Peptides against a protein of PDB entry 5A53. Designs and how they scored, part 19

Target 1, 230 residues: chain A of PDB entry 5A53
Amino acid sequence: LVENVKQALFIPGQSCNKNLHDIMVDLSALKKPDMKRFNRKNDIHPFEDMSPLEFFSEKNDCSLMVLMTSSKKRKNNMTFIRTFGYKIYDMIELMVADNFKLLSDFKKLTFTVGLKPMFTFQGAAFDTHPVYKQIKSLFLDFFRGESTDLQDVAGLQHVISMTIQGDFQDGEPLPNVLFRVYKLKSYKSDQGGKRLPRIELVEIGPRLDFKIGRIHTPSPDMVTEAHKKP

## One batch from the design tools (peptide)

Design b1_p14_1_s4 (made by RFdiffusion4, then SolubleMPNN; from b1_p14_1, 6 letters changed)
Fold by OpenDDE base, seed 1:
Structure b1_p14_1_s4 (fold): chain B 230 residues (1-230), chain A 14 residues (1-14)
Amino acid sequence: as target 1 above (230 residues)
Amino acid sequence: PKVYYLGDALEARQ
């Protein structure tokens, strides 16, 4: 059963600013061609009322959504939403720190649209802590792309690295997640007649440090239904 | 741009 590629909808909230718009454009470019962007601001507060997001999910046939909002308490906030059957499955707030870098801050590199990125996760908590497990699941799901049987190394163009910034103990604030994007470059090293392809990772952006905000987790029943293989 | 080897980039962030 080939699962259809999940479509993403990027929504500017009422408080969306220029920085968030630029971040939205750059992050959504990585999801092409399976992405839609709204040009108009929408007054949506997902942790108060989820109904508008469920409506947009159904109307646009998008199971992934990203809401761009900013306030004093939640500056540069990207709320990532997943739906199942056009109902909210889970949500997480990821606030972009002020030290972000856009694609324009890096050397322009050409890339083929639609190639699936490889992921790397650094930090044991991605496998053990519920919040970081959700983040890992979310990003893997968000960028899964077409299920190509041939994950041929020849088709691998991008690496997305996600790192938990430092160790933490129970009861401490959750460390930021460092989001980095690299392009895989093959250099033919003519060192000594053995053409061993040297593979290098070149950062292409965007560079985002995510502060974790509010989270909504699915009911046990929704988890069971979402994992049922048809 | 920062250039990393695949192995080094994966190890340096652990």
Scores: peptide ipSAE 0.000, ipTM 0.338, DockQ to the pose 0.024; fails the geometry check
Fold by OpenDDE base, seed 5:
Structure b1_p14_1_s4 (fold): chain B 230 residues (1-230), chain A 14 residues (1-14)
Amino acid sequence: as target 1 above (230 residues)
Amino acid sequence: PKVYYLGDALEARQ
């Protein structure tokens, strides 16, 4: 069963500002061609009423959604939503810190649309802590793209790196997740007549530090249904 | 495969 590529819908909330819009544009560019963006602001409060998101999921056939909102308490907030059967599966608020960098802040490079990113996760908590496990699952799911059987090395264009910013103990605030995007550059170094292939990682943006906000987790029943292979 | 320039994301901001 080849799962269809999940489509993402980016939704400006009522409080969406210019910075968030710019972040939305840059992040959504990584999801092309499997991305839709609304041009109009929508008054959606997903932690109060999820029904508008379920409606948009069904109407647009998008199982991934990102709501862009900003307030004093939740500045530059990207709420990532996943649906299953057009019902809310999980949600997580990821607030972009003010030190963000846009694609325009990096050297302009050519980008082939539709290539699957390689992921790297730094931090043991991505495998053990429920919240970071959800984040890992979310981003892997969000950027999975087309299931290509052959991870053809030729198809490797970019790496998405996600790092937990520091160690933490139980009861401490959850560290930020550092989101970085790199392009693989292959160049032939001519050292001493032997052309050794050299691969370099060049940051291409966006650069986002995510502060973790509110979370909605699926019911055990929804987890079971979502993992049922037909 | 459509080749995009990372700059294409900049045009979408206008």
Scores: peptide ipSAE 0.019, ipTM 0.519, DockQ to the pose 0.024
Fold by OpenDDE base, seed 2:
Structure b1_p14_1_s4 (fold): chain B 230 residues (1-230), chain A 14 residues (1-14)
Amino acid sequence: as target 1 above (230 residues)
Amino acid sequence: PKVYYLGDALEARQ
């Protein structure tokens, strides 16, 4: 079953600022070619009214959306939305901390568009805690790309690393999720006539520390429907 | 550029 590649729509909210715009551009670049970006600000408040997002999902045929908003309470907020049948499936607010780095902050490395990233998740909570499970699911879904049977090492260009920043106990604020992007760089080391392939990971950006905000979870019925294989 | 070896860099952040 070849699942169609999910398209992402990046939406500047009314409060979108330059930093968020830059973050949007850089993050969306990782989703190329399967992304669209709006150039105009849209006054959308997804936790108050989800209907505009459902409309955009359907109109643009995008099952993934990212709304860029910023306020004092929710600075640099990226609301990640997934839809199923153009209805809201889930939402999560991920606020980018001020220590973010853009692609321009790293050495420019050329990358091939459309290559599927490999993911690494650091932190047991990604498998056990509902919020982090949702984050894991979201990012895997967001960047899944085309299922090429050729998991040829030649097709592996990027590694996206997601790390839970520290341990936490029940009732404590959820630690940030550290989002890092690396490019695999192959070096031919000529050591004594034996060419050993050396692979290095080079951070390419963006570097984002996500503070977790509000979450919308799907209804059990929607979960069942979304998991039905056609 | 921070270069991480695949094995060590992923473990070092654990």
Scores: peptide ipSAE 0.000, ipTM 0.346, DockQ to the pose 0.023; fails the geometry check
Fold by OpenDDE base, seed 3:
Structure b1_p14_1_s4 (fold): chain B 230 residues (1-230), chain A 14 residues (1-14)
Amino acid sequence: as target 1 above (230 residues)
Amino acid sequence: PKVYYLGDALEARQ
């Protein structure tokens, strides 16, 4: 069973500002061509009423959504939403720290649209802690792209790195997740008259440090249904 | 209606 590529819908909330708009544009560029963006602000409060998001999921045929909002308590907040059967599956608030960098802050490198990124995850909690497991699952699902049978090494252009910022104990605030994007660049190095291929990782942006906010987890019944193969 | 199966996406990554 080949699943269709999941489409992402980026939604400016009523409190969306210029910085959030710029972050939205840059992050959504990594999801092309499987991305839609709304140009108008929408007054959506997903932790109060999820029904508008379910409506947008169905009407736009998007199982992934990102809501852009900002307040004093939740500054630069990206709410990531997944749906199953156009019903809310899970949600997580990821607030972008003020030290963010946009694509324009890096040297412009040409890249092919639609190539599947590789992922690296740094921190044991990505495999053990329920919140970080959800984050790992979310980003892998978000950027899965088309299953190309040819893992052609030539098709590996991007690496997304996600790092938990430091150690933590039970009951402590959850450390930020550092989001970094790199391009693989091949160099011909002349070492001793032999041209050896050298591959380097070049950061291309955006650079985002995510503070973890509120979370909605699916019901056990919804988990069971989402894992059923037809 | 396109039915999305999150399970296949999650299992393909284990």
Scores: peptide ipSAE 0.022, ipTM 0.512, DockQ to the pose 0.384

Design b1_p14_2 (made by RFdiffusion4)
Fold by OpenDDE base, seed 4:
Structure b1_p14_2 (fold): chain B 230 residues (1-230), chain A 14 residues (1-14)
Amino acid sequence: as target 1 above (230 residues)
Amino acid sequence: SDFLDDLIPRSFPL
């Protein structure tokens, strides 16, 4: 089944600043060509009223949205939204820490647009804890390219790494998620007449540390409906 | 240390 690649819409909120705009540009570059960006700020408060996002989902045919907002309480906040049938499925606030790096902070490497990244997830909570399970599901879904049966290793150019920053106990604040992007470089090393393929990972950016904010989870009925559509 | 520092040989661009 060739599932249509999910389209992403990046939305500057009313409180969007230059740093968030730059982060939006760099993160959205990884989703090309399956990405739209609004150039104008929009006054959207998704945890107060979800209706504007449902309208934008339908009007733009985008099942993925990212709202860029910033406040004293929620600095550099990226709200990730998924829709099903143009209705809100889930939402999560991911606040970018001040130590972020842009693509301009790394050595510019050319990459082919539209290649599906490989994901790596580090931390047991990605498989057990409901919030980190949602984050894992979201990012896998967000960067899901065309279902090519050809997992051609030749098409693997990027690795996206997501790491939970340390251990935590029940009732403690949830650790940040470290988002990193790498390019695979293949070298032929001649060691003793045997050409061994050497693969190296080179960080290309952006580098984002996500603090977890508010979450909206789907109803059991929406989960059942979303799993029925292959 | 980032988890990948320990598992994957990074070529830092000099």
Scores: peptide ipSAE 0.007, ipTM 0.456, DockQ to the pose 0.022
Fold by OpenDDE base, seed 1:
Structure b1_p14_2 (fold): chain B 230 residues (1-230), chain A 14 residues (1-14)
Amino acid sequence: as target 1 above (230 residues)
Amino acid sequence: SDFLDDLIPRSFPL
């Protein structure tokens, strides 16, 4: 069964600013062709009322959503939402730090649209801590793309790196997640007649440092239903 | 160690 590629909907909230708009454009470009963007602001408060997001999920046939909002307490906030059967499965607030870089801040590299990124995760907490496990699951699900049986090395163009910024103890504030995007660039090095393809990673952006905010976790029943393979 | 140096040798487990 080729699982249908999950579609993403990017939604500007009422408080969406220029920086969030630019971040939205750049991050959504990595999800092409499986992405829609709203041009109009929508007054949505997902931790108060989830019903508008469920409505948008159904009307747009999108199981992934990203809401762009900004406030004094939650500056440059990207709320990532997943739905199952057009009902909210989980949500997480990821606030972009002010040190972000856009695609325009990097050397323009051509890329093929629709190629699946490879992921790398740095930090043991991605496998052990519930919040970081949810982040890992979310980003893998968000960028899964088309299930090509041949993940041939020839089809690998992008690497997305996610790093937990430092160690932490129980009860401490959760460290930021460093989001980085690299392009694989093959160089033919003619070093000494052995054409070993040298592969280099070139950062292409965007560069985002995510501060973790509020989280909604799925009910045990929804977890069970979402893991039932048809 | 730059993060990039750690990526080059790892055969990404499928």
Scores: peptide ipSAE 0.006, ipTM 0.463, DockQ to the pose 0.034
Fold by OpenDDE base, seed 5:
Structure b1_p14_2 (fold): chain B 230 residues (1-230), chain A 14 residues (1-14)
Amino acid sequence: as target 1 above (230 residues)
Amino acid sequence: SDFLDDLIPRSFPL
């Protein structure tokens, strides 16, 4: 069974502003061609009523959704939603800090659409802490793309780096997750007749620092069903 | 320091 590539739906909420729209455009560009965007604002409050998101999941055949909202308490909030069988599996609020950079803030580099990013995760909590485990799972699932068996080095174009911003103890506020996107550049070093392939990472954006907000975790039953391979 | 900043060799602009 070739797992069908998960489709993402980007939804501007009622409080979506220009900055969030620009962030949405840039982040969704990394999910092409497996991305849809709504052009109209929708009044959705997923932590109050999830039913509109379940409706949109089914109607658009999208198991990934991102709701773009902004308030004084939850500025530049990207609510990431996953569905299973068009029912809400999990949700997480990731608020973009004001220091964000758009693709336009970086040197324009041509990239091939549809290439699978490689992920790097920095911070032990991505493997141990339930919230960071959910974030890791979410981003891996979100950007998984086509399962090309050929992880040919030739197909490696992008690296997405996710870093937990510093150490934390139990009971402390969860550190931000630093989201960075790099392009691999191969340089032919012509040093002394031996062409050593030099690979450099070049940041291409967007640059997003995610503050963690509210979380909805799946029921144990939904976890079991979602892991049942047919 | 972003972990990757240490891996980016300072390409001196030629």
Scores: peptide ipSAE 0.007, ipTM 0.428, DockQ to the pose 0.018
Fold by OpenDDE base, seed 2:
Structure b1_p14_2 (fold): chain B 230 residues (1-230), chain A 14 residues (1-14)
Amino acid sequence: as target 1 above (230 residues)
Amino acid sequence: SDFLDDLIPRSFPL
């Protein structure tokens, strides 16, 4: 069963600023070709009313959405939304810290559009803690791309790294998630007349440190339905 | 150093 690649819709909220727009452009570039962007700001408050997002999900055939908003309380906020049957499945606010880097901050490396990234997750909480499990699930789902049987090294161009920033205990604020994107660079090194193939990981951006905000978790019924293989 | 710089050798010999 080739699951259809989930389409993402990037939505600038009413409070979307230049930084968020630039972040949106760069992050959405990693989701090409399976991405749409709105050019107009939309007044959407997903934790108050989800109906506009369900409408956009259906109208655009997008089961993934990212709402770009910024306020004094929630600066550079990317609300990641998933839908199932065009109904809200889950939501998470991920606020981009001010130390972000854009693709323009890195050496421009050409990449092939549509290649599936490999993910790496650093931090035990990605497997144990509900919030980090949701983040892991979300990003894997968001960037899964086409399941090409060509797991061939030739198809591996990108590594997306997600790291929990430090240890934490129960009741402590959840550490940020460090989002990093690397390109695999193959080069032939000539060492002593032997050409050794080498692979180098080169950071290409964007570099995003995500502060975790509000979360909406799916209903048990929606979890059951969403996990039913057709 | 990003955590990956420590875990992922910048160059893998193939």
Scores: peptide ipSAE 0.006, ipTM 0.394, DockQ to the pose 0.025

Design b1_p14_2_s1 (made by RFdiffusion4, then SolubleMPNN; from b1_p14_2, 6 letters changed)
Fold by OpenDDE base, seed 2:
Structure b1_p14_2_s1 (fold): chain B 230 residues (1-230), chain A 14 residues (1-14)
Amino acid sequence: as target 1 above (230 residues)
Amino acid sequence: DDELESLIPKSKPL
């Protein structure tokens, strides 16, 4: 079953700044070719009115959206939105911490566009805690490229690592999610006439530490409909 | 498509 690759739309909000623009460019580069970016700022407040996003979802045929906003309270905020049938399914605010690194901060490595990244998740809460389960689901869904039946190891170029930053207890602020992107680099070492393939992970960026903000969860009915196999 | 960026449905005030 070739799952239709979900298209992503990146939307600069009215408060989008240079840093968010740069982050948007770099993060969206990982979603190529299945990505659109708006160049104009749009005055969208998704937690107040979702209708503009539903409109953009339908008109752009994008079931994934990322709204870029920044305020004193929600600095470098990336609101990730998923739609089902062009209706809002879920939303999550992920605020990029100031320690971010852009692709330009790393050694430029060429990568093939359209290759599906491998994901690694570090932290038990990705499987147990509803917010981190949503984040895991979102990122897996967001970067699900073409289901190549042959996940040929030869096609594995990228690893996306997502780590929960430390332990937390109930009632504590949710730890940040550390987003890291690595390229697999194969080296041929000529040691003693045996070429041992050495694989190294090289960080390529962007490096993003996500602070969790507001969340919208789907209705039970939408969950049921979204899980109905056509 | 630049036209789609400007077509925010004005939420009708309730």
Scores: peptide ipSAE 0.024, ipTM 0.564, DockQ to the pose 0.026
Fold by OpenDDE base, seed 4:
Structure b1_p14_2_s1 (fold): chain B 230 residues (1-230), chain A 14 residues (1-14)
Amino acid sequence: as target 1 above (230 residues)
Amino acid sequence: DDELESLIPKSKPL
């Protein structure tokens, strides 16, 4: 079953600043060709009214959306939205910390557009805690690309690493999620006449530390419908 | 409603 590649829409909110715009450009470059960007700011408040996002989902045929907003309380906020049947399925606010790095901060490595990244998740909470399960599910859906049964290892160029920043107990603030992007670089090492393939991970950016904000979770009925394979 | 429609980028063909 070739699942249709989920399309992403990047939306600058009214409070979108230059830093968020640059982050949006760099993160959306990883989703090419399956990405649209708005160039105009839109006044959208998804936790107050979801209807504008449902409208954009339908009109653009996008089941993934990212709203870019910034305030004193929610600086550099990326609201990730998923839709099912053009209705809001889930939402999560991920605020980018000020220590971010853009693609321009790294050595320009040529990457092939449209290659599916491999994901790595570090932290037990990605498999146990509901919020980190949602983050894991979201990023896998966002970058899943074409479901080719042939994970042609020859086509694997990128690794996205997501790490929970430290341990936490019940009732404590949720640790940040560290987002890192690496390119696989193959080297031929000549050691003693045996050419061993050496693979190195080279960070290519962007580098984003996500602080978790507000969350909207789907109803049990929407979960059941969204998991029904056609 | 109409203002939101005007902000939808016309699908540039690939």
Scores: peptide ipSAE 0.019, ipTM 0.565, DockQ to the pose 0.026
Fold by OpenDDE base, seed 5:
Structure b1_p14_2_s1 (fold): chain B 230 residues (1-230), chain A 14 residues (1-14)
Amino acid sequence: as target 1 above (230 residues)
Amino acid sequence: DDELESLIPKSKPL
């Protein structure tokens, strides 16, 4: 079963600003060619009414959506939405901290469109804590691309690193998730006539520190249905 | 398609 690559729709909300637009452009570039972007602002409040997002999911055939909104309480907010059967499966608000960096802030490196990222997750909570498990699942699902059995090591161009910013105890505010994108750069180092392949990770952006906001979790029934392999 | 960007289903007033 070739699972069709999940398409992503990026939606500017009514409160979308220039910074969010720029972040949207840069983050969506990593999802090419499997990405659509709306140019118009849409007045969508997903935690109040999900029906507009379900409509957009169906009409655009996109099971992934990102809503770009900004308020005093939720500045630079990226709401990540997944749908199953064009119904809302889960949602999470990830607010981008002001220290973000765009692709333009990094050395312009040639990027091949359509190559799958390798993911790295730093922090035990990605495997144990329900919120971080959802984030891990979301980002893997978002960027997984075409299911090729062999990650052809020759096709490995970039690494997405996600790090939980520090330790936390139960009842403490959830630490930010540090999103970093690196390109693998092969260097031929001639040491003593033996070419040792050296691989270096070069940050290419965007650089995003995500503050966790509101979450919508799927119903147990939807979880069971979404995990049914046809 | 510009139409798809603006078609928010009007929440039917209950």
Scores: peptide ipSAE 0.023, ipTM 0.558, DockQ to the pose 0.026
Fold by OpenDDE base, seed 3:
Structure b1_p14_2_s1 (fold): chain B 230 residues (1-230), chain A 14 residues (1-14)
Amino acid sequence: as target 1 above (230 residues)
Amino acid sequence: DDELESLIPKSKPL
């Protein structure tokens, strides 16, 4: 069963600024062609009322949404939303730290649009801690793309790296998640007259450090329904 | 790039 590729909708909130717009453009470029963006700001507060997001999910046929907002308490906030049957499944606030880098800050590299990235996760909590498990699940789901049977190594162009920034104990603030994007660059190195094939990772951006904010978790019933394979 | 218009009308400033 080829599951249809999940479509993403990027939504500027009322408090969206130029920096968040630029971050939105760059992050959404990694989701092409399976992405839509709104140009106009929308007054949406998903932790107060989820109904506008459910409406947008249905009307745009998008099971992934990203809301761009900024406040003193939640600066550069990207709320990631997933829907199931156009109903809210889960939400997470990921606030971008001020040290972000845009695609324009890196050397322009050509890439094929629509290729599935390989993910790497650094930190044991991605497999054990419920919040980091949700983040892992979200990003894998967000960028899963078409399941081409041939995970041909020949088709691998991008690596997305997600790292938990340090260790933490129970009751401590959750460390940031470091988001990095690399392109695989193949070249022949001349070492002593022998051309050896070499592969290097080249950072292409964006570079985002995510501070974790508020979370909405699915009901047990929605988890059961979402995991029912047709 | 196909940019969708907001489905929510901008509230006219009163």
Scores: peptide ipSAE 0.023, ipTM 0.554, DockQ to the pose 0.022

